# Designs tried in a protein design run: peptides against a protein of PDB entry 5B16. Part 57

Target 1, 136 residues: chain A of PDB entry 5B16
Amino acid sequence: TPSRINHNERLEFLGDAVVEFLTSVHLYYLFPSLEEGGLATYRTAIVQNQHLAMLAKKLELDRFMLYAHGPDLCRESDLRHAMANCFEALIGAVYLEGSLEEAKQLFGRLLFNDPDLREVWLNYPLHPLQLQEPNT
Target 2, 136 residues: chain A of PDB entry 5B16 as posed
Amino acid sequence: TPSRINHNERLEFLGDAVVEFLTSVHLYYLFPSLEEGGLATYRTAIVQNQHLAMLAKKLELDRFMLYAHGPDLCRESDLRHAMANCFQALIGAVYLEGSLEEAKQLFGRLLFNDPDLREVWLNYPLHPLQLQEPNT

## One batch from the design tools (peptide; made by RFdiffusion4, then SolubleMPNN)

Design b2_p17_5_s4 (from b2_p17_5, 6 letters changed)
Fold by OpenDDE base, seed 3:
Structure b2_p17_5_s4 (fold): chain B 136 residues (1-136), chain A 17 residues (1-17)
Amino acid sequence: as target 1 above (136 residues)
Amino acid sequence: KREELLEKIRAFLDSLV
C-alpha cells in the first residue's frame, strides 16, 4: 500500500497531465489561426506554478497550506510551488473520482472570474475552418 | 461580441506571459 505522500504525488502527476490537456484543447479551438508557438506560449503561461498558485488561492488553499505545512513554507516561492502542486493534485482527484468534464468545469470556473469570458472558454463554437478538419 | 470576448481572453493570456 502506497503512503499518503505517494498517493498525493500520484494525483499530482495525473492532474498535471489533465491541466495540460484541457489547456491545450481549449487554446486549440479558441484560437484556430494561432500558430503552434503562440499556443505553446499561452499553455506554458496558464500552467506555470505562479498562475496555478493563484488559482489555488481562490480555493483558499493558501490557508490550508500554511496551517498544515507552515514551517516548511517560509519562502513565497516555496508556498507557490506547493500550492501549484496541491492544485494539480486536486484536479487529478476530480478527474479520477469524477470526470474530465468536472475537471474542465472546475478549471474554467477558476480560470476566469468574468462569467462571459468563462462561457466562451468552456463553450466555444467551432470555427468554420475547424469544421472542415477531418478529425475534430 | 464573441470576437470582443476573445480579444479580452487574449489580453488576459498575454498578461500571464
Scores: peptide ipSAE 0.725, ipTM 0.961, DockQ to the pose 0.937
Fold by OpenDDE base, seed 5:
Structure b2_p17_5_s4 (fold): chain B 136 residues (1-136), chain A 17 residues (1-17)
Amino acid sequence: as target 1 above (136 residues)
Amino acid sequence: KREELLEKIRAFLDSLV
């Protein structure tokens, strides 16, 4: 079996792609009038380490990381980076062992505390113009 | 309501930038 580190890095790799993909899809549908640059800006903002670390805190990964790697995480930036990576690995694992839908649900649940905003994000009903000109 | 919610989402996203 591969080393634990290697396995976690692989899961992180997968999770990064999943988060990127989900974010892209939702932004694309929710903001049909937003130009590519704006979409990219929001995507970057959502998937940046600082934000993913905040999502990771909701899963108490900070406590987990401090317990497991406390001596190596003395700096806030180090902890943030580690939490972001761990979050990606978890999303990767959810996708791998579950489904994209499960990853989507988990990510959306963490992304928005407000259930109304979460519902809009997760369901992203098609805009009238998108209905007229379907893009697949 | 949806438009209002979208605006709130956008405001949230703007806060992350």
Scores: peptide ipSAE 0.720, ipTM 0.960, DockQ to the pose 0.933
Fold by OpenDDE base, seed 2:
Structure b2_p17_5_s4 (fold): chain B 136 residues (1-136), chain A 17 residues (1-17)
Amino acid sequence: as target 1 above (136 residues)
Amino acid sequence: KREELLEKIRAFLDSLV
């Protein structure tokens, strides 16, 4: 069996893809008139390490990281990067052990503190013009 | 209401860029 480190890295790999996918899907459906460049810009913004670290902080992963890896995380940038990776691993684990739906719910809950915005993000109606597009 | 919320989401996203 792989080491814990290898396992976490594998989960991170999976989680990265899940976060990218979920972000892409939601952006695509929420903004049907937004051009590809705009979609890509927002996706990049959402999944960048700085933002994911912020989401991780909501789960108090910063405390976890300091307790578990304190000596290796003396720099803020290192901590941020580690937190982002840990967040991805968490999402990967949720997807792996649970479902994409569970990952989506968790991600949405963390993305938006405002429940109204969260509702729109998670439960978007299809635009009439989107009915002609394949489901994603 | 939905349009307003979408605008708020967009504003949030803009803040991340």
Scores: peptide ipSAE 0.725, ipTM 0.961, DockQ to the pose 0.940
Fold by OpenDDE base, seed 4:
Structure b2_p17_5_s4 (fold): chain B 136 residues (1-136), chain A 17 residues (1-17)
Amino acid sequence: as target 1 above (136 residues)
Amino acid sequence: KREELLEKIRAFLDSLV
């Protein structure tokens, strides 16, 4: 359905921004001494299609995609790309219909299977210099 | 403990690069 496709693409657009934003914020606070280049490198690594596709697989989107679009996704690269896009659309939908917090929680939950790492990622304490930044 | 966890997170991120 063209309308459904357009809606999904719009959600993907939104989700891409949300994932990028959340990733940036968390990296910024977790690694206060990391230079911009390093932050950018990690951000790219987290939001790259290959990684997002892995996150999508945790939601069994691969099975969904093969079920719904199997003939169009016969190549692994095509499947990964589609899964990444679908993941972004999902995050976009969660943000749109829920909240940024809900998107954050979902993304963090999928990003880290280890609950201890997840906790650090999601609930980062602010560095003293970061607390002072608004005053500078 | 937090420092150790941060190291693990960084190691994970390095693995994605």
Scores: peptide ipSAE 0.725, ipTM 0.961, DockQ to the pose 0.939

Design b2_p17_6_s1
Fold by OpenDDE base, seed 1:
Structure b2_p17_6_s1 (fold): chain B 136 residues (1-136), chain A 17 residues (1-17)
Amino acid sequence: as target 1 above (136 residues)
Amino acid sequence: DEVLEELRELVRELAEK
């Protein structure tokens, strides 16, 4: 079996794709008249390390990082990068051991603190994630 | 982040429809 480190790196790889996919799909269907440049700009903002690190902080992954790797993460930028990677690994794990729907729900819950915005992001309009997930 | 704020505003507009 692969080492824990290798497993985390693989999960990060998977999670990166899941985060990108979920973000892309939701933006695509929420804003049917938005040009590609706009879609790409918003996607970049959502998936950039600084933002993912903020999402990770909501899950208190910073405390985990400091506990496990405190001396190695003395710089804020290093911690942020590590948190973003850890967040991707987490999403990858949720997808792997759960489902894409579960990853979608977790990601959406973290993306928006406002419940009204969250509801729109997750549920309107309907898209392939909601219609076809049971087939996976 | 200004881009994220713009996104939230766009989503808010949808929420109000």
Scores: peptide ipSAE 0.656, ipTM 0.944, DockQ to the pose 0.899
Fold by OpenDDE base, seed 5:
Structure b2_p17_6_s1 (fold): chain B 136 residues (1-136), chain A 17 residues (1-17)
Amino acid sequence: as target 1 above (136 residues)
Amino acid sequence: DEVLEELRELVRELAEK
């Protein structure tokens, strides 16, 4: 599909769903014996603002946010929330203009610094429908 | 984060298979 410029908040909306979906799918397939409560706990930990902000910091989004909105981000919690939202918007943009696979790769690379863990997360057998994903 | 560390441990177990 043709690339379109969308408002950041709309991208965040999309990215939130993508991050949630990717996280859910990977946890589901990686841990088939883990109960729902455990799956939910790990998902929450992965997608919570504190963690997403940490991932955003790896991309230096904090510098971007401070540059663009510094006066409005006087509290650490405000910056964290803004960074998490910005990260979701970025993932949304990657999905929208690229593919779910590209979003998956980016997210996974940031999620795990250890290459062995990254390999497992990214390449463990996942849902078959991923193979039929249309290009965005 | 303790929960994330637990997750890493679980993933590590898979990596070692």
Scores: peptide ipSAE 0.661, ipTM 0.945, DockQ to the pose 0.892
Fold by OpenDDE base, seed 2:
Structure b2_p17_6_s1 (fold): chain B 136 residues (1-136), chain A 17 residues (1-17)
Amino acid sequence: as target 1 above (136 residues)
Amino acid sequence: DEVLEELRELVRELAEK
């Protein structure tokens, strides 16, 4: 059995891929006429550590990180990086224990504070899993 | 983030359709 640290790193690895995938898919379908460079630019902005850390803060992971790892997070950059990693691990866990749809919903809710933007992001295109789990 | 703001604007345009 891997250590908790190793497990978290594995979840982070998985979550990184899930975040990348979800971001890519949504951008691809939302903007069918946008060139690859534009898609890549927006994806980078979404998945960069600074942004993911902001999303993590919405879940108050900063409080968690400071409580659990305070001595190791004396620098803001260290905290940001750790929060981003923690966020990825969380998404990975949601995907692993739940579903891609659940990860999508969580990620989407955090990405946009505006409900109208959330609606567009989450529902275009309609994913097959949404038909199966309409009340997610 | 300026890029993210641009993205939000693009999504907003879709929301308004």
Scores: peptide ipSAE 0.661, ipTM 0.945, DockQ to the pose 0.878
Fold by OpenDDE base, seed 4:
Structure b2_p17_6_s1 (fold): chain B 136 residues (1-136), chain A 17 residues (1-17)
Amino acid sequence: as target 1 above (136 residues)
Amino acid sequence: DEVLEELRELVRELAEK
């Protein structure tokens, strides 16, 4: 049985891939006329640690991290990196224990505060996950 | 973030169609 630390690192590994995949798929289908460079630019902006840390803050992971690991997080930059990693682990866990659809829904809800934008991201155009309805 | 704001604008355009 792996240690909790190793388990979290493995979840981060998985979550990183899930976040990358979901972002790529949504951008690809939402913007069929956007060139690869544009797709890559927006993907980078979405998945970079600074942004993921902001998403993590919406889940109050900053408070969690300070409570659990405060002595190890002396700088804001350290906290941001830790929050981003924790966010990846969370997405990895949602995918692992739930489904890719559940990960998609959670990620989409956090990406956009505006409900109109959120609905477009999640539902327009018809997403492959809606077409195939896979478990994971 | 300027890039994210541009993304939001693009998504908004889709929402308005």
Scores: peptide ipSAE 0.654, ipTM 0.944, DockQ to the pose 0.893

Design b2_p17_6_s3
Fold by OpenDDE base, seed 2:
Structure b2_p17_6_s3 (fold): chain B 136 residues (1-136), chain A 17 residues (1-17)
Amino acid sequence: as target 1 above (136 residues)
Amino acid sequence: DEVLQELRELLRELAER
């Protein structure tokens, strides 16, 4: 059995890909006329550590991180980076133990506080293969 | 974040259609 640290790092690796994939897919289909540069710019903004850390804060992961790793997080930048990684690991875990759909829903709910924007993000018609994603 | 705000505006436009 891999160490907990290794497991978290592996989940982070997976979650990073899931977050980037979900972001890319949504942007691609929501904005069919947007050029690649624009798509990339928005994706970067969404998936950058600072933003993911902000999303993590909505889940109160900052409290968790300080509790579990306080001594290692003396700087705000370190905390932010750790929170972003933790968020990725969480998404990875949700995907792994649940489904891509569940990861999508969680991610989308956190991305937008505005319910109207959330609705558009989550429910805009996407690729048929994504519609076939298992519920669990 | 200005970029994210722009994104929100784009989504808002879609929401209002």
Scores: peptide ipSAE 0.677, ipTM 0.948, DockQ to the pose 0.873
Fold by OpenDDE base, seed 5:
Structure b2_p17_6_s3 (fold): chain B 136 residues (1-136), chain A 17 residues (1-17)
Amino acid sequence: as target 1 above (136 residues)
Amino acid sequence: DEVLQELRELLRELAER
């Protein structure tokens, strides 16, 4: 299904939700005995700006950001925040133009360098409702 | 990140199961 191209801020909004959702679902099913507080702690660690910025670096978004907005990103914290937002926008775009599965795959590949951990993360059974995509 | 390291350890346990 053809999708509308949205402004980056809108894509970021969507991507934030996608990252949050994927993270939540995977943690929920991977660790059925983990209490809510533990799930939330791991989710926070995964989706926090510092971590997302690290994932963004794997896609060389740091080079992109410095090229496009260098003068405005003189502080490391500013660059980190911008990279995290850009990463969310990218995930949002992948979901919007592709699928939730594609977003899942991209996110999972970036989350873990270790192929064994990646395999567990990506291939643990997910809820069937995730196969139903409303806008793609 | 220590929390992420804990997560990786948990996943490793699952991988070895």
Scores: peptide ipSAE 0.671, ipTM 0.948, DockQ to the pose 0.883
Fold by OpenDDE base, seed 1:
Structure b2_p17_6_s3 (fold): chain B 136 residues (1-136), chain A 17 residues (1-17)
Amino acid sequence: as target 1 above (136 residues)
Amino acid sequence: DEVLQELRELLRELAER
């Protein structure tokens, strides 16, 4: 059995790929006329550590990090990086224990506070995630 | 973030269709 730390790093590895994939798929289908450069730019903005850390804060992961690793995370940049990694691990865990659809729903709910934007992101237009992985 | 704001604006346009 891998160590707790090792397992979290593995989950982070998986979650990084899931976040990247979900972001790519949504952008690709939402904006069929957007050039690759634009798609890549928006993807980068969504998955960069600063943004993922903000999403992590919505889940109160900052409180968890301060409790568990306060002295090691005295710098804001260190905390941000750790929160982003923790967020990726969480998404990885949701995918692993649940499904890609569940990861999609969680990620989408966190990405947009505006319900109209959230609806568009998650449900329009139809794409393979909606067709191939229905909720059970 | 300006890029994210642009994305939100694009999504808003889709929402209004």
Scores: peptide ipSAE 0.677, ipTM 0.948, DockQ to the pose 0.871
Fold by OpenDDE base, seed 4:
Structure b2_p17_6_s3 (fold): chain B 136 residues (1-136), chain A 17 residues (1-17)
Amino acid sequence: as target 1 above (136 residues)
Amino acid sequence: DEVLQELRELLRELAER
């Protein structure tokens, strides 16, 4: 496997953890009375490939993928899976090269088009990095 | 997605508090 593919897979691995972590943390604090089963249900819905692919589409990763790998992505399911993986890799890269806060902001911005919902998601609770650098 | 819609509704409730 080419080194670029290996790198992407590694970033995906990292991004998967970041996405799941951010999702878990936000759900945990947003809904203190929600039982584990409910938390898990919402987490699953947020992080599943179908949803991540939708988020990826907002970044036009579908066009990128079709341009770069079109022949291998003839099936919608294949494209969706690839988009989800690419999205995770992107989040992983943002975390790696930037910060968890930057990953949080990007992810949250994509999760909700409604600014009110986005604000609730991103700002409750305040992330430790936001507490340390509230004006950043 | 019904689950995501429920989540949005829950967040909306929080936003209105």
Scores: peptide ipSAE 0.676, ipTM 0.948, DockQ to the pose 0.873

Design b2_p17_6_s4
Fold by OpenDDE base, seed 2:
Structure b2_p17_6_s4 (fold): chain B 136 residues (1-136), chain A 17 residues (1-17)
Amino acid sequence: as target 1 above (136 residues)
Amino acid sequence: DEVLKELEELLRELAEK
């Protein structure tokens, strides 16, 4: 049986892919005329550790991280990196235990504070999973 | 982040359609 640390790292590995995938898919469909370089630029901005850490802060993961791992997170950069990883692990867990749609919804809700932007991000275009899970 | 601000602007344009 893997240790809790190993399990978390595995979830992080999965979550990293999920975040990358969701971001890529949304950008691809939202901007059909945008060149690859532009798509990549926006994806990088969305999935970079600094941004994911900000999303993690919205879930108050900073409090959690400091409580659970304070001695190892004395540097701001260390905390940011850990929060980003924790966020990835969370998304990975949501995907694993729930669904890609649930991961999509959580991620989308955190990406934008503006509900209008959320609506565009989450619903353009309609994803097949939204038809399968209309109540998510 | 300036790139993210640009993204939000693009999304805003879509939202207004």
Scores: peptide ipSAE 0.652, ipTM 0.944, DockQ to the pose 0.865
Fold by OpenDDE base, seed 5:
Structure b2_p17_6_s4 (fold): chain B 136 residues (1-136), chain A 17 residues (1-17)
Amino acid sequence: as target 1 above (136 residues)
Amino acid sequence: DEVLKELEELLRELAEK
């Protein structure tokens, strides 16, 4: 049986893929004329540790991290990396225990504080596979 | 972040359509 830490790392692995996938899909549909390089640039910006850590801060994961692992996170870069990993693990857990749709909604809500931008981000043509995705 | 700001601008353009 995996330890709690092992479980968290596995969730991070899953969440990394989910965040990458969701970001890619949204960018792809929202900007059909944007070249691959541009798509990749925006994706990188969205999923980079600094940004994910910022999203994690919105959920007050920094408080959790400092509480649980403060002595090991004395450097800002270490904390940022840890928060990004925790955020990925959270998204992974939401996907695993909920659904891709729930992960999408949570991620989208955090990405943009502006409700208009949020709606645009979340409002794209559905892929056929999304209609058939099972609830987890 | 400049790149994210550009993204927001693109999304804003879509929002206004």
Scores: peptide ipSAE 0.653, ipTM 0.945, DockQ to the pose 0.849
Fold by OpenDDE base, seed 4:
Structure b2_p17_6_s4 (fold): chain B 136 residues (1-136), chain A 17 residues (1-17)
Amino acid sequence: as target 1 above (136 residues)
Amino acid sequence: DEVLKELEELLRELAEK
């Protein structure tokens, strides 16, 4: 039986891939005329630790982390890294226990506070894999 | 983040169509 830490690291591994995939797919379909460099730049901005930590804060993961690991997270960089990892693990868990669609919805809701932008992001034509396997 | 702001601008354009 893997340790709790090992389990979280595995979920993080999975979540990292899910976040990157969802980001890539949405950018690809939303901006068909955008060059690869632009797509990559936006993806990097979305999935980097600083941004994921901000998304994590919307879920109050900062409170969770400080409660559980306060003394070890006295530096902002440590907290940011931990929050980003925790966010990835959360997305991984949502995908694992739920579906890619559920992960997409959660991620999209957190990406944008503006409902108009959120709807554009979430409701653009889906990748064929999502259409064929919406619950996996 | 400047890049994210640019992204939001692009999405805004799509939202207005």
Scores: peptide ipSAE 0.658, ipTM 0.945, DockQ to the pose 0.866
Fold by OpenDDE base, seed 1:
Structure b2_p17_6_s4 (fold): chain B 136 residues (1-136), chain A 17 residues (1-17)
Amino acid sequence: as target 1 above (136 residues)
Amino acid sequence: DEVLKELEELLRELAEK
Protein backbone atom coordinates (compact mmCIF):
# COMPACT_ATOMS: atom_id res chain seq x y z
CA THR B 1 0.00 0.00 0.00
CA PRO B 2 1.18 3.54 -0.69
CA SER B 3 2.42 5.69 2.14
CA ARG B 4 0.01 8.23 3.55
CA ILE B 5 2.06 10.98 1.98
CA ASN B 6 1.99 9.31 -1.40
CA HIS B 7 -1.73 8.68 -1.10
CA ASN B 8 -2.35 12.30 -0.19
CA GLU B 9 -0.34 13.49 -3.17
CA ARG B 10 -2.33 11.20 -5.43
CA LEU B 11 -5.58 12.53 -4.00
CA GLU B 12 -4.33 16.04 -4.58
CA PHE B 13 -3.61 15.16 -8.19
CA LEU B 14 -7.11 13.81 -8.64
CA GLY B 15 -8.73 16.67 -6.76
CA ASP B 16 -6.95 19.24 -8.87
CA ALA B 17 -8.49 17.72 -11.97
CA VAL B 18 -11.94 17.52 -10.38
CA VAL B 19 -11.86 21.16 -9.28
CA GLU B 20 -10.69 22.24 -12.71
CA PHE B 21 -13.33 20.14 -14.43
CA LEU B 22 -16.25 21.24 -12.28
CA THR B 23 -15.25 24.87 -12.56
CA SER B 24 -14.88 24.64 -16.31
CA VAL B 25 -18.19 22.87 -16.85
CA HIS B 26 -20.16 25.27 -14.68
CA LEU B 27 -18.67 28.34 -16.32
CA TYR B 28 -19.20 26.88 -19.78
CA TYR B 29 -22.91 26.30 -19.25
CA LEU B 30 -23.63 29.38 -17.16
CA PHE B 31 -22.13 31.73 -19.72
CA PRO B 32 -22.71 30.35 -23.22
CA SER B 33 -21.75 33.62 -24.89
CA LEU B 34 -18.61 34.29 -22.87
CA GLU B 35 -15.40 33.99 -24.84
CA GLU B 36 -12.67 31.55 -23.88
CA GLY B 37 -10.52 34.27 -22.39
CA GLY B 38 -13.24 35.24 -19.97
CA LEU B 39 -13.95 31.65 -19.05
CA ALA B 40 -10.27 31.06 -18.40
CA THR B 41 -9.98 34.19 -16.29
CA TYR B 42 -12.83 33.19 -14.02
CA ARG B 43 -11.55 29.64 -13.79
CA THR B 44 -8.11 30.85 -12.78
CA ALA B 45 -9.59 33.02 -10.08
CA ILE B 46 -11.66 30.16 -8.71
CA VAL B 47 -8.94 27.52 -8.66
CA GLN B 48 -5.91 29.59 -7.67
CA ASN B 49 -4.23 28.61 -4.43
CA GLN B 50 -5.23 31.80 -2.66
CA HIS B 51 -8.90 31.10 -3.26
CA LEU B 52 -8.76 27.38 -2.55
CA ALA B 53 -6.99 28.14 0.71
CA MET B 54 -9.87 30.42 1.62
CA LEU B 55 -12.32 27.64 0.88
CA ALA B 56 -10.21 25.30 2.98
CA LYS B 57 -10.41 27.73 5.87
CA LYS B 58 -14.19 27.44 5.79
CA LEU B 59 -13.66 23.80 6.64
CA GLU B 60 -11.22 24.78 9.39
CA LEU B 61 -8.39 22.96 7.68
CA ASP B 62 -6.06 25.65 8.94
CA ARG B 63 -6.53 24.41 12.47
CA PHE B 64 -5.78 20.93 11.29
CA MET B 65 -2.67 22.02 9.43
CA LEU B 66 -1.31 23.98 12.36
CA TYR B 67 -1.93 21.07 14.69
CA ALA B 68 -0.29 18.52 12.44
CA HIS B 69 2.40 20.58 10.72
CA GLY B 70 2.71 23.84 12.59
CA PRO B 71 6.49 23.92 12.75
CA ASP B 72 6.72 23.37 9.01
CA LEU B 73 4.32 26.18 8.15
CA CYS B 74 6.08 29.22 9.53
CA ARG B 75 5.19 31.42 6.58
CA GLU B 76 1.72 32.48 5.56
CA SER B 77 2.45 31.57 1.96
CA ASP B 78 3.49 28.09 3.00
CA LEU B 79 0.29 27.65 4.95
CA ARG B 80 -1.75 28.91 2.01
CA HIS B 81 -0.17 26.48 -0.40
CA ALA B 82 -0.55 23.62 2.04
CA MET B 83 -4.19 24.55 2.60
CA ALA B 84 -4.89 24.63 -1.11
CA ASN B 85 -3.22 21.27 -1.60
CA CYS B 86 -5.15 19.81 1.30
CA PHE B 87 -8.38 21.13 -0.15
CA GLU B 88 -7.63 19.51 -3.48
CA ALA B 89 -6.90 16.24 -1.72
CA LEU B 90 -10.20 16.51 0.10
CA ILE B 91 -12.14 17.07 -3.11
CA GLY B 92 -10.27 14.18 -4.64
CA ALA B 93 -11.24 11.98 -1.74
CA VAL B 94 -14.88 13.04 -1.95
CA TYR B 95 -14.93 12.20 -5.64
CA LEU B 96 -13.10 8.93 -5.13
CA GLU B 97 -15.08 7.67 -2.15
CA GLY B 98 -18.38 9.30 -3.08
CA SER B 99 -19.29 10.73 -6.45
CA LEU B 100 -18.74 13.61 -8.80
CA GLU B 101 -22.12 14.95 -7.71
CA GLU B 102 -21.02 14.98 -4.09
CA ALA B 103 -17.83 16.78 -5.03
CA LYS B 104 -19.89 19.25 -7.06
CA GLN B 105 -22.25 19.92 -4.17
CA LEU B 106 -19.47 20.39 -1.63
CA PHE B 107 -17.48 22.63 -3.91
CA GLY B 108 -20.52 24.72 -4.79
CA ARG B 109 -21.53 25.12 -1.17
CA LEU B 110 -18.09 26.44 -0.32
CA LEU B 111 -17.77 28.69 -3.36
CA PHE B 112 -20.68 30.91 -2.42
CA ASN B 113 -22.02 31.91 0.96
CA ASP B 114 -24.98 33.57 -0.73
CA PRO B 115 -27.70 30.96 -1.20
CA ASP B 116 -29.03 32.63 -4.33
CA LEU B 117 -25.66 32.58 -6.05
CA ARG B 118 -25.11 29.04 -4.89
CA GLU B 119 -28.42 28.00 -6.39
CA VAL B 120 -27.56 29.53 -9.74
CA TRP B 121 -24.11 27.98 -9.78
CA LEU B 122 -25.40 24.52 -8.98
CA ASN B 123 -28.74 24.40 -10.76
CA TYR B 124 -29.19 27.08 -13.40
CA PRO B 125 -29.11 26.40 -16.21
CA LEU B 126 -29.72 22.69 -15.97
CA HIS B 127 -26.33 21.10 -15.46
CA PRO B 128 -25.33 18.01 -17.42
CA LEU B 129 -24.20 16.33 -14.20
CA GLN B 130 -27.79 16.52 -13.01
CA LEU B 131 -28.82 14.39 -15.96
CA GLN B 132 -25.97 11.92 -16.20
CA GLU B 133 -23.03 11.28 -13.94
CA PRO B 134 -20.09 8.97 -14.51
CA ASN B 135 -19.53 6.33 -11.88
CA THR B 136 -16.37 6.29 -9.85
CA ASP A 1 -10.74 39.33 -5.54
CA GLU A 2 -12.15 41.57 -8.23
CA VAL A 3 -12.54 38.78 -10.76
CA LEU A 4 -14.56 36.72 -8.33
CA LYS A 5 -16.68 39.74 -7.53
CA GLU A 6 -17.42 40.18 -11.21
CA LEU A 7 -18.40 36.55 -11.40
CA GLU A 8 -20.78 36.98 -8.50
CA GLU A 9 -22.35 39.94 -10.25
CA LEU A 10 -22.90 37.86 -13.36
CA LEU A 11 -24.44 35.12 -11.28
CA ARG A 12 -26.67 37.66 -9.55
CA GLU A 13 -27.99 38.73 -12.92
CA LEU A 14 -28.87 35.15 -13.71
CA ALA A 15 -30.49 34.73 -10.31
CA GLU A 16 -32.80 37.63 -11.03
CA LYS A 17 -34.10 36.21 -14.31
Scores: peptide ipSAE 0.656, ipTM 0.944, DockQ to the pose 0.870

Design b2_p17_7_s1 (from b2_p17_7, 7 letters changed)
Fold by OpenDDE base, seed 5:
Structure b2_p17_7_s1 (fold): chain B 136 residues (1-136), chain A 17 residues (1-17)
Amino acid sequence: as target 1 above (136 residues)
Amino acid sequence: REELLKKIKEYLDALVA
């Protein structure tokens, strides 16, 4: 059995990939006319530590982190980084123990508090041009 | 739905800024 630290790092590794993948897929479908550079810019913005930390705060991970690791988190940036890592590990765990769909649902739920926006994000319509592609 | 997409884009633009 790996150490607790190694296990968390492994989950973070997996979660990072899942978040990156889900973000990429949804952006690709939602913005069919957006060039690669624009897609990459949005992806970077979504997966950056600052944003993931904001999502983590919705799960009250900030309170958890301060409770468990308060003495080690003296700076706002340290807390943000730790929260982002913990968020990734959580997504990784959801994927590992559940499914990609469950990870997608959780991620979408946290991205948008507005249920209408969430619906569009999660259940995007295929653009006519995308329908013309052979491997859509 | 276009209005909703606009709002999503606004959210993303705010993240980029």
Scores: peptide ipSAE 0.696, ipTM 0.955, DockQ to the pose 0.847
Fold by OpenDDE base, seed 2:
Structure b2_p17_7_s1 (fold): chain B 136 residues (1-136), chain A 17 residues (1-17)
Amino acid sequence: as target 1 above (136 residues)
Amino acid sequence: REELLKKIKEYLDALVA
């Protein structure tokens, strides 16, 4: 039986793939005219440790990490990396125990606090009524 | 929708920078 650490690393492995996949899919649909290089650039930016750590902070993972692993996270860069890994593990767990849809919803919710932006990110293609919305 | 897409793009551009 894998240790808790090994299990978390396995979840991180899975979550990394899920995050990258979801990011790729949404970027692909959001920007139908964007070339591959642009898509790749945005994907890299979204999945980088700094950004994932920011998303993790919304879940107060920073408090959790400092509480559980404080002695090992003396440097800000170490904390950021650990938070990003923890975020990936969380997404992996949501996918594993729930579904890709649930992972997508959680990821989208964390990406955008603005519900209108979240709606655009999550829902493609648009409903006819959404297409007729003048300010969207 | 165009404005919302613009805002998303702005967010992403900020991440790239």
Scores: peptide ipSAE 0.699, ipTM 0.954, DockQ to the pose 0.782; fails the geometry check
Fold by OpenDDE base, seed 1:
Structure b2_p17_7_s1 (fold): chain B 136 residues (1-136), chain A 17 residues (1-17)
Amino acid sequence: as target 1 above (136 residues)
Amino acid sequence: REELLKKIKEYLDALVA
């Protein structure tokens, strides 16, 4: 049985891929005319540590991290990185124990507090040219 | 819905900045 640390790293690895994938898919459909460079730019912005840490804050992971790992997180950048990693691990766990759909729903819920924006993100309108592509 | 898309884009643009 792998150590908890190793397990968390594995979950983080999985979660990183899931977050990246979900972000890519949603951006692709939301912006059908946006070039690859623009899509990549938005993706990078969404999955960057600073942003994921912001999302993690909504789950009060900052309080948890400071409580559990305060002495090891004296730098703000370290805290952000740790929170981002923890967030990814959480998404990975949701995917692993649940489904991609559940991970998608959780991620969307955290991305947008506004339910209307959330709905658009999760249930993006399909461009006519996208009808020939598989649902993802 | 177009306005909502605009708001999403604004959010993303802010993240990029």
Scores: peptide ipSAE 0.700, ipTM 0.956, DockQ to the pose 0.840
Fold by OpenDDE base, seed 3:
Structure b2_p17_7_s1 (fold): chain B 136 residues (1-136), chain A 17 residues (1-17)
Amino acid sequence: as target 1 above (136 residues)
Amino acid sequence: REELLKKIKEYLDALVA
């Protein structure tokens, strides 16, 4: 049987893909006139360690990390990296044990504290040109 | 809604910077 460490790394692997996918989909629909380069730039910014660590902090994962792994996290960059990985593992677990919808809701809730912005992110209207596409 | 989209874009632009 896999070790707990191996399991956490597998969850992180899955969560990384889920975060990347959700980010891509929402950006695509929210900004129908934005070119690929702009979409990719925003995606990179959203999924970077610094940002994911900030989202993780909203769940007080920083307190958990310092309690459990404080001696190994002497640098701020180490803490950010660990928190980002932990966040990905969490999203992976939510997807695995729940659904993509649940992962989407959690991710959106953490992205925006403002409920109006959150609503737009989660429930974006389709652009008229997108509505005309055969697979939309 | 357009104003909300602008705010989202501002958030993203800040992340890029």
Scores: peptide ipSAE 0.699, ipTM 0.956, DockQ to the pose 0.848

